# Ledger of designs, part 62: peptides against a protein of PDB entry 3QIS

Target 1, 334 residues: chain A of PDB entry 3QIS
Amino acid sequence: PSLELSRREFVFENVKFRQLQKEKFQISNNGQVPCHFSFIPKLNDSQYCKPWLRAEPFEGYLEPNETVDISLDVYVSKDSVTILNSGEDKIEDILVLHLDRGKDYFLTISGNYLPSCFGTSLEALCRMKRPIREVPVTKLIDLEEDSFLEKEKSLLQMVPLDEGASERPLQVPKEIWLLVDHLFKYACHQEDLFQTPGMQEELQQIIDCLDTSIPETIPGSNHSVAEALLIFLEALPEPVICYELYQRCLDSAYDPRICRQVISQLPRCHRNVFRYLMAFLRELLKFSEYNSVNANMIATLFTSLLLRPPPNLMARQTPSDRQRAIQFLLGFLL

## One batch from the design tools (peptide; aimed at target 1 K174)

Design b2_p23_6_s2 (made by RFdiffusion4, then SolubleMPNN; from b2_p23_6, 13 letters changed)
Fold by OpenDDE base, seed 5:
Order: C-alpha cells, then structure tokens, then sequence
Structure b2_p23_6_s2 (fold): chain B 334 residues (1-334), chain A 23 residues (1-23)
C-alpha cells in the first residue's frame, strides 16, 4: 500500500488559550490495494499527539484512488495552558501516519504560543504588574519559580513578605480584581448570572483583553464576564483552596470556626482571593430577587472550581465528599 | 455592601490605576 499526502508541514501561528485553529490536508491512496491508515504513538509516547493537538479522522480505510481530508486541530484547554505558559511545552510535535503493511509518513507540527494569565498561578499573577503578553518569557519562568518558593515559605510561616515597596506582590491578581469589580459594578442585577453561558467570541475578547492590557472596562456581556471568571478559576494550576487543605476543608465542613482557621492557613494570595470572592458572592446573593442567584447554586458551582480534589483523589471523590465540599463553601456564603 | 468587599476593592483600585498609567 502507498499514500500521497498533499502536505506534511503545518505551522500554527499565534496559538492562544481556548482558540481553535485548524489545518487540513488530503491523503490519497495511490496504490493498487485498499489500505488502512492510523496515527500512531512514537516509541516513547502513550498518545499519537500532544494534548493540545488532534487529528480527525485519526484512522480510516481508503480504496484505490480514494482521497480523504484530515483536519489537524490545535486547541489549548485548561489541561495544556499552564505548561505552554511556562514554556515547558511548545507548539511543536511530530505525527506518525502509519499505513498498515506500508510505510510511516511523518508530519511536522510547529508554531508559537502566546501566554495567558489564564492557567498562570495566583502567586505569579500577584507579582505580575504588567499584562502577561508584555512580560518576557524568561521573566515568566522566574515568576513561576518565585511563586513556588513563596507558597512554600507562606505554608511554613517562615518569612514575612519583604516590604520592599517596588517588588511587593499585589494582594490579589489584577485580572481577578478586574473581573470581580466589573461583575460587582454591572452584574449584581443581571438575571441568571452564572447560569446563562457567555458568548465564545466575547470570552476570547475578554481573555485577550486581560492578557494584553489593564482595561478600564472589560468587553462583553455580564454573562461572558461571569463565565470568564469561572474559566479563570478552573484554569488555575492550583485551585484557590490549595490541594493540601482539601481534606481539612471536608473534615471541617460543619464547623464554621474550623473552616475559618483552615482558610487562614492558605498562602497569602490564595487567602486574599478566597476572601475577596466570598465577599463578592455574599454581596451578589443580596440581589437574589433580581439575579435569580441563590447560595446553593453558587456553592455548587464554585465548589468544583475553588475546592478541587487533589489529582490522586479525583477518582475516589464520593457524593459525601462533594456534599461536604459544598457545605464548607456555604459556611462562607450564609 | 459587604465591608470586606469594599475594603478589598479599595486596596487595589488605586494600585491598579497606577499600574494602568505606567503602561
């Protein structure tokens, strides 16, 4: 069997978080026999491609002289955004198109990624006084390393934050402040807030706005700004409530005093973000007659974002654990 | 308005406005 490929080199320029890019090519059976094709893993890989890449179709049959279109889809989700922001991963891959009883055909994927404040740590964002697109990649790496060290120091209660005024971290990320301040100013009376989805185009505009500027006003509908806050919280490499405190939150869920003590042990930026979000959500609940938002809905929605099980416990989360997690958050909303 | 929300807003409003002007 033999294939002809219309293209073997693909370049994905300016790849962004949640922005789908597609490149297409054709494969043709130029042989005399039917053939089966499939994308196969390289020798040391478990998957035929990186998590941000997909081929569609990834396998199929071709009769002699038959042609099929293959789409190469690049999409950076929450699962790839952090490693791309740090430069640990890049928009580079090699796909192996295998032909049964035939040859391997190599496809080269290349491109560039544009960093996002989405998928960046709270600690790094508190140090980031400029839009992320204005921060050199080398400095992003330094900010992530510094973020890890500060988290450890904060958890160990070892070092007061050095009060050097020019290098002092923000109390909360500017991106969170901007999103919440917008929602506070404009969305408290918004019917079905956090229940109605945003528009995908507006979400992309909000992300691009926060990545490239410090806006006076966030673009898009209140629903899109609300969903952007949810996406931001979901994309955090570590949730607002650190994984280390997850079990203690569940164990304390019915004791409001212990719940507050657990939150007091969060790293400074995480603790500040948590308090700021809870204060906003309590204010939003005062407008329930207008916005149709209630404490149970908010607790159910935000618990999955703020109080995520550690990766090693995700498969073991019981309905009881979920209910305790919701109850923990309810103690800050009521 | 929640006092905590008012406090957290005020802590950053001036700082963010300064950062915006430095861009």
Amino acid sequence: as target 1 above (334 residues)
Amino acid sequence: MEEELLEERKKLEEEIEKLRKEL
Scores: peptide ipSAE 0.352, ipTM 0.894, DockQ to the pose 0.723
OpenDDE base, seeds 1, 2, 3, 4: peptide ipSAE 0.343, 0.346, 0.333, 0.207; ipTM 0.893, 0.890, 0.886, 0.768

Design b2_p23_6_s3 (made by RFdiffusion4, then SolubleMPNN; from b2_p23_6, 14 letters changed)
Fold by OpenDDE base, seed 2:
Structure b2_p23_6_s3 (fold): chain B 334 residues (1-334), chain A 23 residues (1-23)
Amino acid sequence: as target 1 above (334 residues)
Amino acid sequence: MSEELREERKKLKEIIEELRKEL
C-alpha cells in the first residue's frame, strides 16, 4: 500500500489561548490495494501528538484512488497554557502517519505561541506592570522562577529578606483588578450574572485586550466579562487558595475563626486576590433582587475555581469534601 | 459598597493609573 499527501509541513502562526486554528491536508490512496492509516505514537511517547494538537480523523480506511481530508486542530486549553506561557513547551511536534503493512509518513508541525495572562501564576502577574505581550520571554521565565521562590518563602513564614530596590509587586494582578472593577461598575444590576454564558468572540476580545493593554473599559457584555473572570481563575496554574492549604480549608469549614486563620497563611498575592474577590462577591449579593445572584450559587460556582483539590487528590474528592469546600467559602460571603 | 472593597479599589486604581502613564 502507498499514500500521497498533499502537504507534510504545517505552520501555526500566532497561536493564542482558547483560539482554535485548523490546517487541512489530503491523503490519497495511490496504490492498487485498500489501506488503513493511523496516527501513531513515537517510540517514547504515549500519545500520537502533544495535548494542544489533534488530527481529525486520526485513523481511517481508503479504497484505491480514494481521498480523505484530515484536519490538524491546534487548541491551547487550560491544560497546556501554563507550559506554553513559560516556554517549557513550544508549538512544535512531529506526527507519524502509519500505513498498515506500508511505510510511515512524517508530518512537521511548527509555529509560535503568544503568551497570555491566562494560565500565568498570580505571583508572576503581581510583578508584571506591563501587558504580558510587552514582556520579553526571557523576563517571563525569570518572573516564574522568582514567583516560585517567593511563594515558598511566604509559606515557610520566612521574614522577607531586605527587599533590595526590586520594584514592589502589585497587591493583586492588574488583569483581575480590571475584570472585577468592570463588573463592579457595570454588572451589579445585571440579571443572571454568572448564570448566562458569554459570547465566544467577546471572550477572545477580552483575553486579547488583557494580554495586550491596560484598557479603560473591557469590551463585551457583562456576561462575557463575568465568564472571562471564571476562565481566568480556572486557568491559574495554582488556584487562589494554594494546594498546600486545601485540606486545612476542608477541616476548618465549620469554624469561621480557623477559616480566617487559614486564609491569613496564604502567600500575599493569593490572600489579596481572595479578599478582593470575596469583597466583590459580597457586594453582588446585596443586589440579589436585581441580578438573581445568591450565596449558594456563588459559593458552588467559585469553590471549584478557588479551592481545587491537589492533582494527586482530584480522583479521590468525595461529595463530603465538596460540601466542606462550599461551606468554607460561604463563611466569607455571608 | 463595603469599606474593604472601597479601599481596595481606591489603592489599585491609583496604581493602574500610574501603570497607564508608563505605557
Scores: peptide ipSAE 0.268, ipTM 0.868, DockQ to the pose 0.739
OpenDDE base, seeds 1, 3, 4, 5: peptide ipSAE 0.262, 0.245, 0.239, 0.267; ipTM 0.868, 0.853, 0.854, 0.868

Design b2_p23_6_s4 (made by RFdiffusion4, then SolubleMPNN; from b2_p23_6, 14 letters changed)
Fold by OpenDDE base, seed 5:
Structure b2_p23_6_s4 (fold): chain B 334 residues (1-334), chain A 23 residues (1-23)
Amino acid sequence: as target 1 above (334 residues)
Amino acid sequence: MSEELRRWREELREEIERLRAEL
């Protein structure tokens, strides 16, 4: 069996968070026998490609002289954004197109990723005084490392940040402040806020705006700005309520005093973001007659974003745990 | 507007406006 490939090298320039890119190529059976093809893992890989890459179709059958189009889809989700932002991963891969009883054909994937404030830690963003696209990648790595060390110190020592010669971190990320302040100004009377989806093009414009500037006004509809806030919270590598406090939040869910004590133990930036969001959401609930937003809807929506189970507990989350998590958040909305 | 939300809006606004002006 033999295949002819129209292309073997693919370049994905300026890959961004949530922006789909596609490259296509053809494979043709130039042999005299039918062929089965599949993309196969390299030695020591579990998957045929990195999480941000997909081939469609990834397998198939070709009669003699048959041709099929294959799409290579590059899409950076919340699952890949953090490792690409830090430069731990890159837009580089090698695909192995295997032909049954035939040859292996290697495809080279390359490109560049443009960092996003989406998928960056709250600690790093509090230190980031410029848009992320203006921050050198080396400095992003340093900011993430310093942020991890500061988070650990904050959790272990309860020591105030030493007022030393380093630029004082923001109390909350500028990006989340801008999103929430926009929603407060313009969306309090928006019917079906957080219930109506945004437009994908507007979401991309909002992301690009926050990654490249400090806007006076966020572009797009109130629904797109609201969804951008949800996407931001979902894409955080560490949720607003740190994984270390997850179980304590569930255990305290019916004691408002203990709930407040648990929140007081969050790292400063996480605690500030939590308090700021709760203050905003309580204000938004005063306009329920206009925006159709109620405490149960908001608690249900934001609980999955703010109070995520640790990765080791994700598969074990019970309906009772989810209800406790919702109840924990309700104690801050009411 | 709650006093808590007012404080968050006012305290950070001036800092963000300064950061915008430094770009």
Scores: peptide ipSAE 0.566, ipTM 0.955, DockQ to the pose 0.730
OpenDDE base, seeds 1, 2, 3, 4: peptide ipSAE 0.558, 0.562, 0.559, 0.552; ipTM 0.953, 0.954, 0.953, 0.952

Design b2_p23_7 (made by RFdiffusion4)
Pose (drawn by RFdiffusion4):
Structure b2_p23_7 (pose): chain A 293 residues (1-134, 168-310, 319-334), chain P 23 residues (1-23)
Amino acid sequence: PSLELSRREFVFENVKFRQLQKEKFQISNNGQVPCHFSFIPKLNDSQYCKPWLRAEPFEGYLEPNETVDISLDVYVSKDSVTILNSGEDKIEDILVLHLDRGKDYFLTISGNYLPSCFGTSLEALCRMKRPIRERPLQVPKEIWLLVDHLFKYACHQEDLFQTPGMQEELQQIIDCLDTSIPETIPGSNHSVAEALLIFLEALPEPVICYELYQRCLDSAYDPRICRQVISQLPRCHRNVFRYLMAFLRELLKFSEYNSVNANMIATLFTSLLLRPPPSDRQRAIQFLLGFLL
Amino acid sequence: DEELVEEINTENLTLRENYHEAN
């Protein structure tokens, strides 16, 4: 049971939020007998690698002496973007490739991460006047820029918030917001609209903070009480919530053109603005509908 | 809400103009 590896060191340079990278290498069974390989957790872990990293394939069978290409894939999603933004985690790791009843092969993962305004808290973004990778703001300039674009160009946009944008444009929009305060956000209206949804979803702390979440559901049927729960939010969260509710009510005025109705808004934005750490789903849409109407 | 939106717009438009002037 022996393996030959084309390389053991891999570099993921300039890793970005939601941008896929692949570092590929070849495994060859140079032994005399067939072997089984698999990636294993390092002593006392649950997984063989961190969430932003994946091996494809992560296990297999090799006769002497067939070869197999292994793809080491890096993808920073909403699960890891905040800790990598913060520096609580780095683009580094060790993969242990394990021969069943044999040697271990140690693969070193290195590289660097570029922080994004996506996955950054509303509070910190309101405290930063300049782009992240160039008195606090009422709302983060990034969310204002996305909403400003949609307000200007997308009020009459057919199927707004119902048609997915382009992956390439989403990344261009994110990089644009990370590095500039542009005159125009690049990309189609559908891309800018989706980037807004992704922005809300990627927030480390939702627009409606986690501890107020349960109170919102309980209060879902009393509009006076719902508005008071909102008053308990920090200034920046309260402002973003009010700003978005105003924006969505503005879009509802053009529903005959943009097909944006209360039903779609409630089911789309409730889970983004009001996340927990069933029928609560109903109180939640009721909570949000109370503001829209 | 309308007043808050106006305030937000005023502040961010001013910020963008000042940022472009600085550069």

Design b2_p23_7_s1 (made by RFdiffusion4, then SolubleMPNN; from b2_p23_7, 14 letters changed)
Fold by OpenDDE base, seed 4:
Structure b2_p23_7_s1 (fold): chain B 334 residues (1-334), chain A 23 residues (1-23)
Amino acid sequence: as target 1 above (334 residues)
Amino acid sequence: MEELVKEIREEMEELKKKLKEEK
C-alpha cells in the first residue's frame, strides 16, 4: 500500500492557551489495494502525539483512489499550559502516519507558543509587575525557579522574606486582582454568578487581555469574568492551598481555629490569594437574595479548585474527604 | 479581611500609576 500526502510540514504560529488552531491535509490511496492508516507512537513514546496535539481522524481505511481529510488540531489546555509557559515543552512534534504492511510517513509539526498568566505559578505572577507577554521568556524561567525556591523557604519557615531584596513581590497576582476586583465592583448582584457559563469568545478576550495588558475594565460579561477566574484557579500548577497542607485542611475541617492556623502556614502569596478570594466570596454571599448564590454551592465549586488532592492521592479521594474539604471552606464563608 | 482587600487595591492602583508614568 502507498499514500500520497498533500502536505507534510505544519506550522502553528502564535499558539495561545485555550485557542484551537487547525491545519488540514489530505491523504490519498494511490495504490490498488485498500489500506489502513494510523498515527502511531514513536519508539519511546506512549502516545502518537504530544498532549496539545490531535489528529482527526487518527486512524482509518482508504479504498483505492479514496481521499480523506485529516485535521491536525492544536489546543493548549490546563494540562499543557504550564510546561509550555516555562519553555520545558514547545510547539514541536513529529507524527508517524503508519500504513498497515506499508511505509511510515513523517509529519513535522512546528510553531511558537505565546505565554499565558494562566498556568503560571502564584509566586511567579506576584513577581510579574508587567503583563506576561511583555516578560522575556528567559526571565519567565528565572521567575519560576526563584519563586519555587522562595515558596520552599517560606514553607520551611527558615528565612524571613528578606524585605531588603530588590522588587517586593505583589501581595497577589495582578491578574487575580483584575478578575476579583471586577467581580467585586460589577458582579455581586449578578444573578446565577458561577452557575451560568461564560461565552467562549469573551473568555478568549479576557485571557488575551490579562496576558497582554493591565486593563481599566475587563471585557465581557460578569459570567465570562467569573468563569475566567475559575479557569485561572484550575490552571494553577500549584493550587491556592498548597498540596503539602491538603491533609491538614481535611483533618482540621471541623475546627475553625485550626483551619485558620493551617491557612496561616501557606506561603505569603498563596495565603493572600486565599484570604482575598474568601473576602470576595463572603461579599458575594451578602447579596444571595439577588444573585441566588449560597455558601454550599460556592464551597462545593471552589473546593475542587482551591483544595486539590496531591496527584499521588487524587485516585484515593473518598466522599468523606470531599465533604471535609467542603466543610473546611465553609468555615471561611460563614 | 476588608483591610486586605483595601491594601491590595491600593497596591494595584499604585502599580497602574507607576506603569502609566513609565510610558
Scores: peptide ipSAE 0.600, ipTM 0.948, DockQ to the pose 0.814
OpenDDE base, seeds 1, 2, 3, 5: peptide ipSAE 0.599, 0.596, 0.539, 0.595; ipTM 0.949, 0.948, 0.934, 0.948

Design b2_p23_7_s2 (made by RFdiffusion4, then SolubleMPNN; from b2_p23_7, 14 letters changed)
Fold by OpenDDE base, seed 3:
Structure b2_p23_7_s2 (fold): chain B 334 residues (1-334), chain A 23 residues (1-23)
Amino acid sequence: as target 1 above (334 residues)
Amino acid sequence: MEKLMKEIREEMEALREEYRAEK
C-alpha cells in the first residue's frame, strides 16, 4: 500500500490561548489495495501528538483511488497554556502517519506561541508591571524560576524576603485587578452575573486586551468579563489557595478562626488575591436583590476554582470534602 | 468599598499612569 499526501509541513503562526487554528491536507490511496491509516505515537511517546494538537480523523480506511481530508487542529487549553508560556513546550511536533503493512509518513508541525497572562503564576504576574506581550521571553522564564524559589522560601518560613535589589512586587496581578475593578464598577447590579455565559469572541478580546495593554476599561459585556475572571482562575498553574494548604482548609472549614490562620500562611501574592477576591464577592453579595447572586452559589462556583484538590487527590475527592471546601469559603463571604 | 480594594486601586492606578507616561 502507498499514500500520496498533499502537504507534509504545517506552520501555525501566532498561536494564542483558547484560539482554535486549523490546517487541512489530503491523503490519497494511489495503490491498488485498500489501506488502513492511523496516527501512531513516536518511540517513547504515549500519544500520537502533543496535548494542544489533534488530527481529525486520526485513523481510517481508504479504498483504491479514495481521498480523505485530514484536519490538524491546534488549540491551547488551560492544560497546555502554562508549559507554552514558560517555553518548556513549543509549537513543534512530528506526526507519524502509519499505513498498515506500508510506510510511515512524517508530518512536521511548527509555529510560534504568543504568551498569555492566563496560565502564568500569580507570583510571576505580581512581578510583571508591563503587559506580558511586552516582556521578553527570557525574562518570563527568569520570572517563573524566581517566583517558584520565592514561593518555596515563603512556605518554608526560612529566609526573610531579601527586600534588597529586586523591584517590589505588586500586591495582586494587574490582570486580576483589571477584571475585578471592572466588575466592581459596572457589574454589581448585573442580573445573573456569573450565571450567564460570556461570548467567545468577547472572551478572546478580553484575553488579548489583558495580554497587550493596561486599559481603562475591559471590552465586552459584564458576563464576558465575569467569565474571563473564572477562566483566569481556572488556568492558574497553582490555585489561589496553594495545594499545600488544601487539606488544612478542609480540616478548618467549621472554625472561622483557624480558616483565617490557614489563609495567613499563603504566599503573599496568593493571600492578597484571596483577600481581594473575598472583598469583591462580599461587595457583590450586598447587591443580591439586583444581581440574583447568593453566597451559596458564589461559594459553590469559586470553591472549585480557588480550592482545588492536589492532582494526586483529585480522583479521591468525596462529597464531604467538597462540602467542607464550600463551607471554608462561605466563612469569608458571610 | 473595603479598605483593601481601595489600597489596591490606588497602587494600580499609579502603575497605569506610569505605564502611560512611558508610551
Scores: peptide ipSAE 0.720, ipTM 0.975, DockQ to the pose 0.741
OpenDDE base, seeds 1, 2, 4, 5: peptide ipSAE 0.719, 0.719, 0.719, 0.719; ipTM 0.975, 0.975, 0.975, 0.975

Design b2_p23_7_s3 (made by RFdiffusion4, then SolubleMPNN; from b2_p23_7, 13 letters changed)
Fold by OpenDDE base, seed 2:
Structure b2_p23_7_s3 (fold): chain B 334 residues (1-334), chain A 23 residues (1-23)
Amino acid sequence: as target 1 above (334 residues)
Amino acid sequence: MEELVKEIREEMEALKKEYLEEK
């Protein structure tokens, strides 16, 4: 069996968070026998491609002189955004198109990724006074490493080392302020806030706006701005309540005094973001007669975003653990 | 809580102003 491929080199320019890109090529059976094709893992890989790439179809049969279109889809989700922002991973891969009882055909994937404030740590963003697209990639790496060290020092209650001539970090990320301050100003009377989905085009405009500028106003509907806040919180490499405090939050869920003590032990940026979000959500709840938003809905929605189980415990989360996590958050909304 | 919202707004409006004056 043999195949002819219309193309073997693919370039994905300016790949962005949540923006699907597609490149198509044709494969043709130029042999005299039916053939089965499949994308196969390389010798040391568990998957035929990186998590941000897929082929559709990834396998199939071709009769003699049959042609099929294959789509190569590049999509950066929350699961790939952090490692692409840091430059730990890149828009580069090699696909192996295997022909049963035939040859291997190699496809080269290349391109560039544009960093996003989505999937960047709260600590790093508090050190970014400029839009992330204005920050050199080398400086992003340094900011993430420094942010990890500051988080660890804060959790250990180490005395702040004399703040050398390093600029004071922001109290919260500017991106969180832009989203939440917009919602404070314009969305408190918005019916079905956080229940009605945003528009996908508006979400992309909001993401691009936050990555490239400090705007006068965020574009889009209140629903799109609200959903962008949810996407931002979901994409955080570490949740607003750090993984180290997860179990203590569950254990304290019915003691409001201990709950407040646990929150006081968060790193400064995480603690400020938590308090700022709780202040906004309490303000939103004052307008429940207008917006139809209630504390149980908000607590259920935001608990999954703010208080995630550590990766090693994620598969073991019980219904009791979820109820404790909701109860923990309710103690800050009421 | 209200004080924190005010402090954050004051800091961020200053940062936004600085950024827009440089363009």
Scores: peptide ipSAE 0.698, ipTM 0.969, DockQ to the pose 0.883
OpenDDE base, seeds 1, 3, 4, 5: peptide ipSAE 0.692, 0.669, 0.690, 0.676; ipTM 0.968, 0.965, 0.968, 0.966; seeds 1, 3, 4 fail the geometry check

Design b2_p23_7_s4 (made by RFdiffusion4, then SolubleMPNN; from b2_p23_7, 12 letters changed)
Fold by OpenDDE base, seed 4:
Structure b2_p23_7_s4 (fold): chain B 334 residues (1-334), chain A 23 residues (1-23)
Amino acid sequence: as target 1 above (334 residues)
Amino acid sequence: MEELVEEIRKEMEELRRKLKEEK
């Protein structure tokens, strides 16, 4: 069997978080026999492509003289955003289109990724006084490394001796402040806040806005701004409550004094973000008659975002653990 | 906690001011 491919080189320029890009090509069976095609893993890979890439269809049959369109879809989700932001991964791949009893065809994928504040650590963002798109990629790497070291020092209760040399980090990421300050000002009376989905186009505008500017006003509806906050929290490489404190939060869930003590042990940026979010959510709950938001709904929603089980425990989360996690947050909302 | 919200707001407003003066 043999195929003719209309194209073998694909360039995805300016790939962004949650922005789908598509490139299409045709494959034609120029042979005399039916053929089955499939994208196959390379020798050392478990998957036929990187997590941010997809072929559709990824397999199929072609009769003689049949042609099929294949879409190459590039989509950076929360699962790929962090490694692309750091430059650990890149918009580069090689796809192997295999023919049963035939030859392999190689497709080259290339492009560039534009970093996002989504999927960036709280520690790094607290050091970023400019929009992430204004920060050189080399400096992003340095900021992540410095942020990791500072987090570890904070967890170890090592008092930073040298207050003097580095610019003081922000108390919270400017991106979180932009979102939450907007919600404080404009969304406390918004009916069905966090219950009504945002518009995808508005979400993209909000993401682009946060990545490129420090606006006076965030574009889009209150629902889109609220959903952008959820997406931001979900995309964090580490949740607002660090994985190291997860079990202690569950164990303390029914003791409000111990809960507060556990939160006090968070790294400064994480602790500030947590307290800031709790302050916002308590304010939002004062307007429950207007916004139809209640503490149980909020606690249930935000628990999955703020208090994630460590990756090694994710598969073992019990309903009891989830209830304890909800109870932990309720102690800060009431 | 209200103090923290106000402290954050002041810090961020000052950041905005500085960034406007650098342009």
Scores: peptide ipSAE 0.609, ipTM 0.950, DockQ to the pose 0.821
OpenDDE base, seeds 1, 2, 3, 5: peptide ipSAE 0.604, 0.609, 0.580, 0.607; ipTM 0.949, 0.949, 0.943, 0.949; seeds 1, 2, 3, 5 fail the geometry check

Design b2_p23_8 (made by RFdiffusion4)
Pose (drawn by RFdiffusion4):
Structure b2_p23_8 (pose): chain A 293 residues (1-134, 168-310, 319-334), chain P 23 residues (1-23)
Amino acid sequence: PSLELSRREFVFENVKFRQLQKEKFQISNNGQVPCHFSFIPKLNDSQYCKPWLRAEPFEGYLEPNETVDISLDVYVSKDSVTILNSGEDKIEDILVLHLDRGKDYFLTISGNYLPSCFGTSLEALCRMKRPIRERPLQVPKEIWLLVDHLFKYACHQEDLFQTPGMQEELQQIIDCLDTSIPETIPGSNHSVAEALLIFLEALPEPVICYELYQRCLDSAYDPRICRQVISQLPRCHRNVFRYLMAFLRELLKFSEYNSVNANMIATLFTSLLLRPPPSDRQRAIQFLLGFLL
Amino acid sequence: SKEEEFHELHDEYKEEIEELREE
């Protein structure tokens, strides 16, 4: 049971939020007998690697002496973007490739991460007047820029918030917001609209903070009480919530053109603005509908 | 007033963005 590896060291340079990278290598069974390989957790872990990293394939069978290409894939999603933004985690790791009844092969993962305004808290973004990778703001300039673009160009946009944008443009928008305060956000209206949804979803702390979440559901049927729960939010969260509710009510005026109705808004934005740490789903849409109408 | 709320908030916030762009 022996393996030959084309390489054991891999570098993921300039890793960005939601941008896929692949570092490929070849495994060859140079032994005399067939072997089983698999990636295993390091002593006392649950997984063989961190969430932003994946092996494809992560296990297999090799006769003597067939070869197999292994793809080491890095993808920073909403699960890891905040800890990598913060530096609580780095683009580094060790993969232990394990021969069943044999040697262990140690693969070293290194590289660097580029922080994004996406996955960054509303509070910190309101404190930063310049792009992240170039008195606080009422709202983060990034969300204002996305909403400003949609307000200017997308009020009459067919199927706004119902058609997915382009992956390439989403990344261009994110990099644009990470590095600049542009005159115009690049990309189609559908891309800018989706980038807004991704922005809200990627927030480490939702627009409606986690501890106020349950109170919102309980209060869902009393508009006076719902507004008061909103008053308990920190200033930046309260402002973002009010600003978005005002923006969505503005879009509802052009529903005959942009097909944006209360039904779609409620089911789309409720889960983004009001996340927990069933029928609560109903009190939640009721909570949000109370502001839209 | 509720119908004018977005324009009022958006213009207020726009002043901040414009100040940043002038820098």

Design b2_p23_8_s1 (made by RFdiffusion4, then SolubleMPNN; from b2_p23_8, 12 letters changed)
Fold by OpenDDE base, seed 2:
Structure b2_p23_8_s1 (fold): chain B 334 residues (1-334), chain A 23 residues (1-23)
Amino acid sequence: as target 1 above (334 residues)
Amino acid sequence: EEEEEFYRMFEEIRKEIEELKKE
């Protein structure tokens, strides 16, 4: 069996978080026998491609002189955004198109990724006074390494670290402040806030706006701005409540005094973001007659975002653990 | 107290962001 490929080199320019890109090519059976094709893993790989890449179809049959269109889809989700922001991973891959009883065909995937404030740590964002697209990639790496070290020091040292002569970090990321400021000013009377989905085009504009500027106003509807806040919190590599405190939050869920003590042990940026969000949500609940928002809805929605189980416990989360997590958050909303 | 903390934090951060917009 033999295949002819219309293209073997693919370049994905300016790949962004949550923006789908597609490149298409054709494969043709130029042989005299039917053939089966499939994308196969390389040696030591479990998957035929990186998590941000997909081929459609990834396998199939071709009769002699038959042609099929294959789509290569690049999509950076919350699961790939952090490693691409840090430069640990890149928009580069090699696909192996296997022909049964035939030759392997290699496809080269290349491109560039544009960093996002989505999927960046709270610690790094508190140090980032300019939009992420204005920050040199080398400085992003340094900010992530320094942020990890400061988080560990803040967890180990119950004493406020002496703010050394480095530029004072922001109390909260400017991106969170911009989202919450907009919602507080314009969305308190918005009916069905956090219940109505945003527009995908508006969400992309909001993400691009936060990655490239410090706007006076965020573009899009209140629903799109509200959903952008949820996407931001979901994409955090470390949730607002650090994984190390997850079990203690569950254990304290029915004691409001212990709950407040657990939150006081968060790293400064995480603690500030938590307090800022809870205070915003309490203010939003005062307008429940206008915005249809209630404490149970908000607690259920935000608990999954703010209080995530550690990756090693994700598969073991019980309904009781979820109820305790909701009860923990309710103690800050009521 | 917790409400006063929010408004205080909100205004402090607002000033910080307004300074960043002038750079």
Scores: peptide ipSAE 0.279, ipTM 0.860, DockQ to the pose 0.736
OpenDDE base, seeds 1, 3, 4, 5: peptide ipSAE 0.278, 0.253, 0.245, 0.275; ipTM 0.861, 0.850, 0.846, 0.858

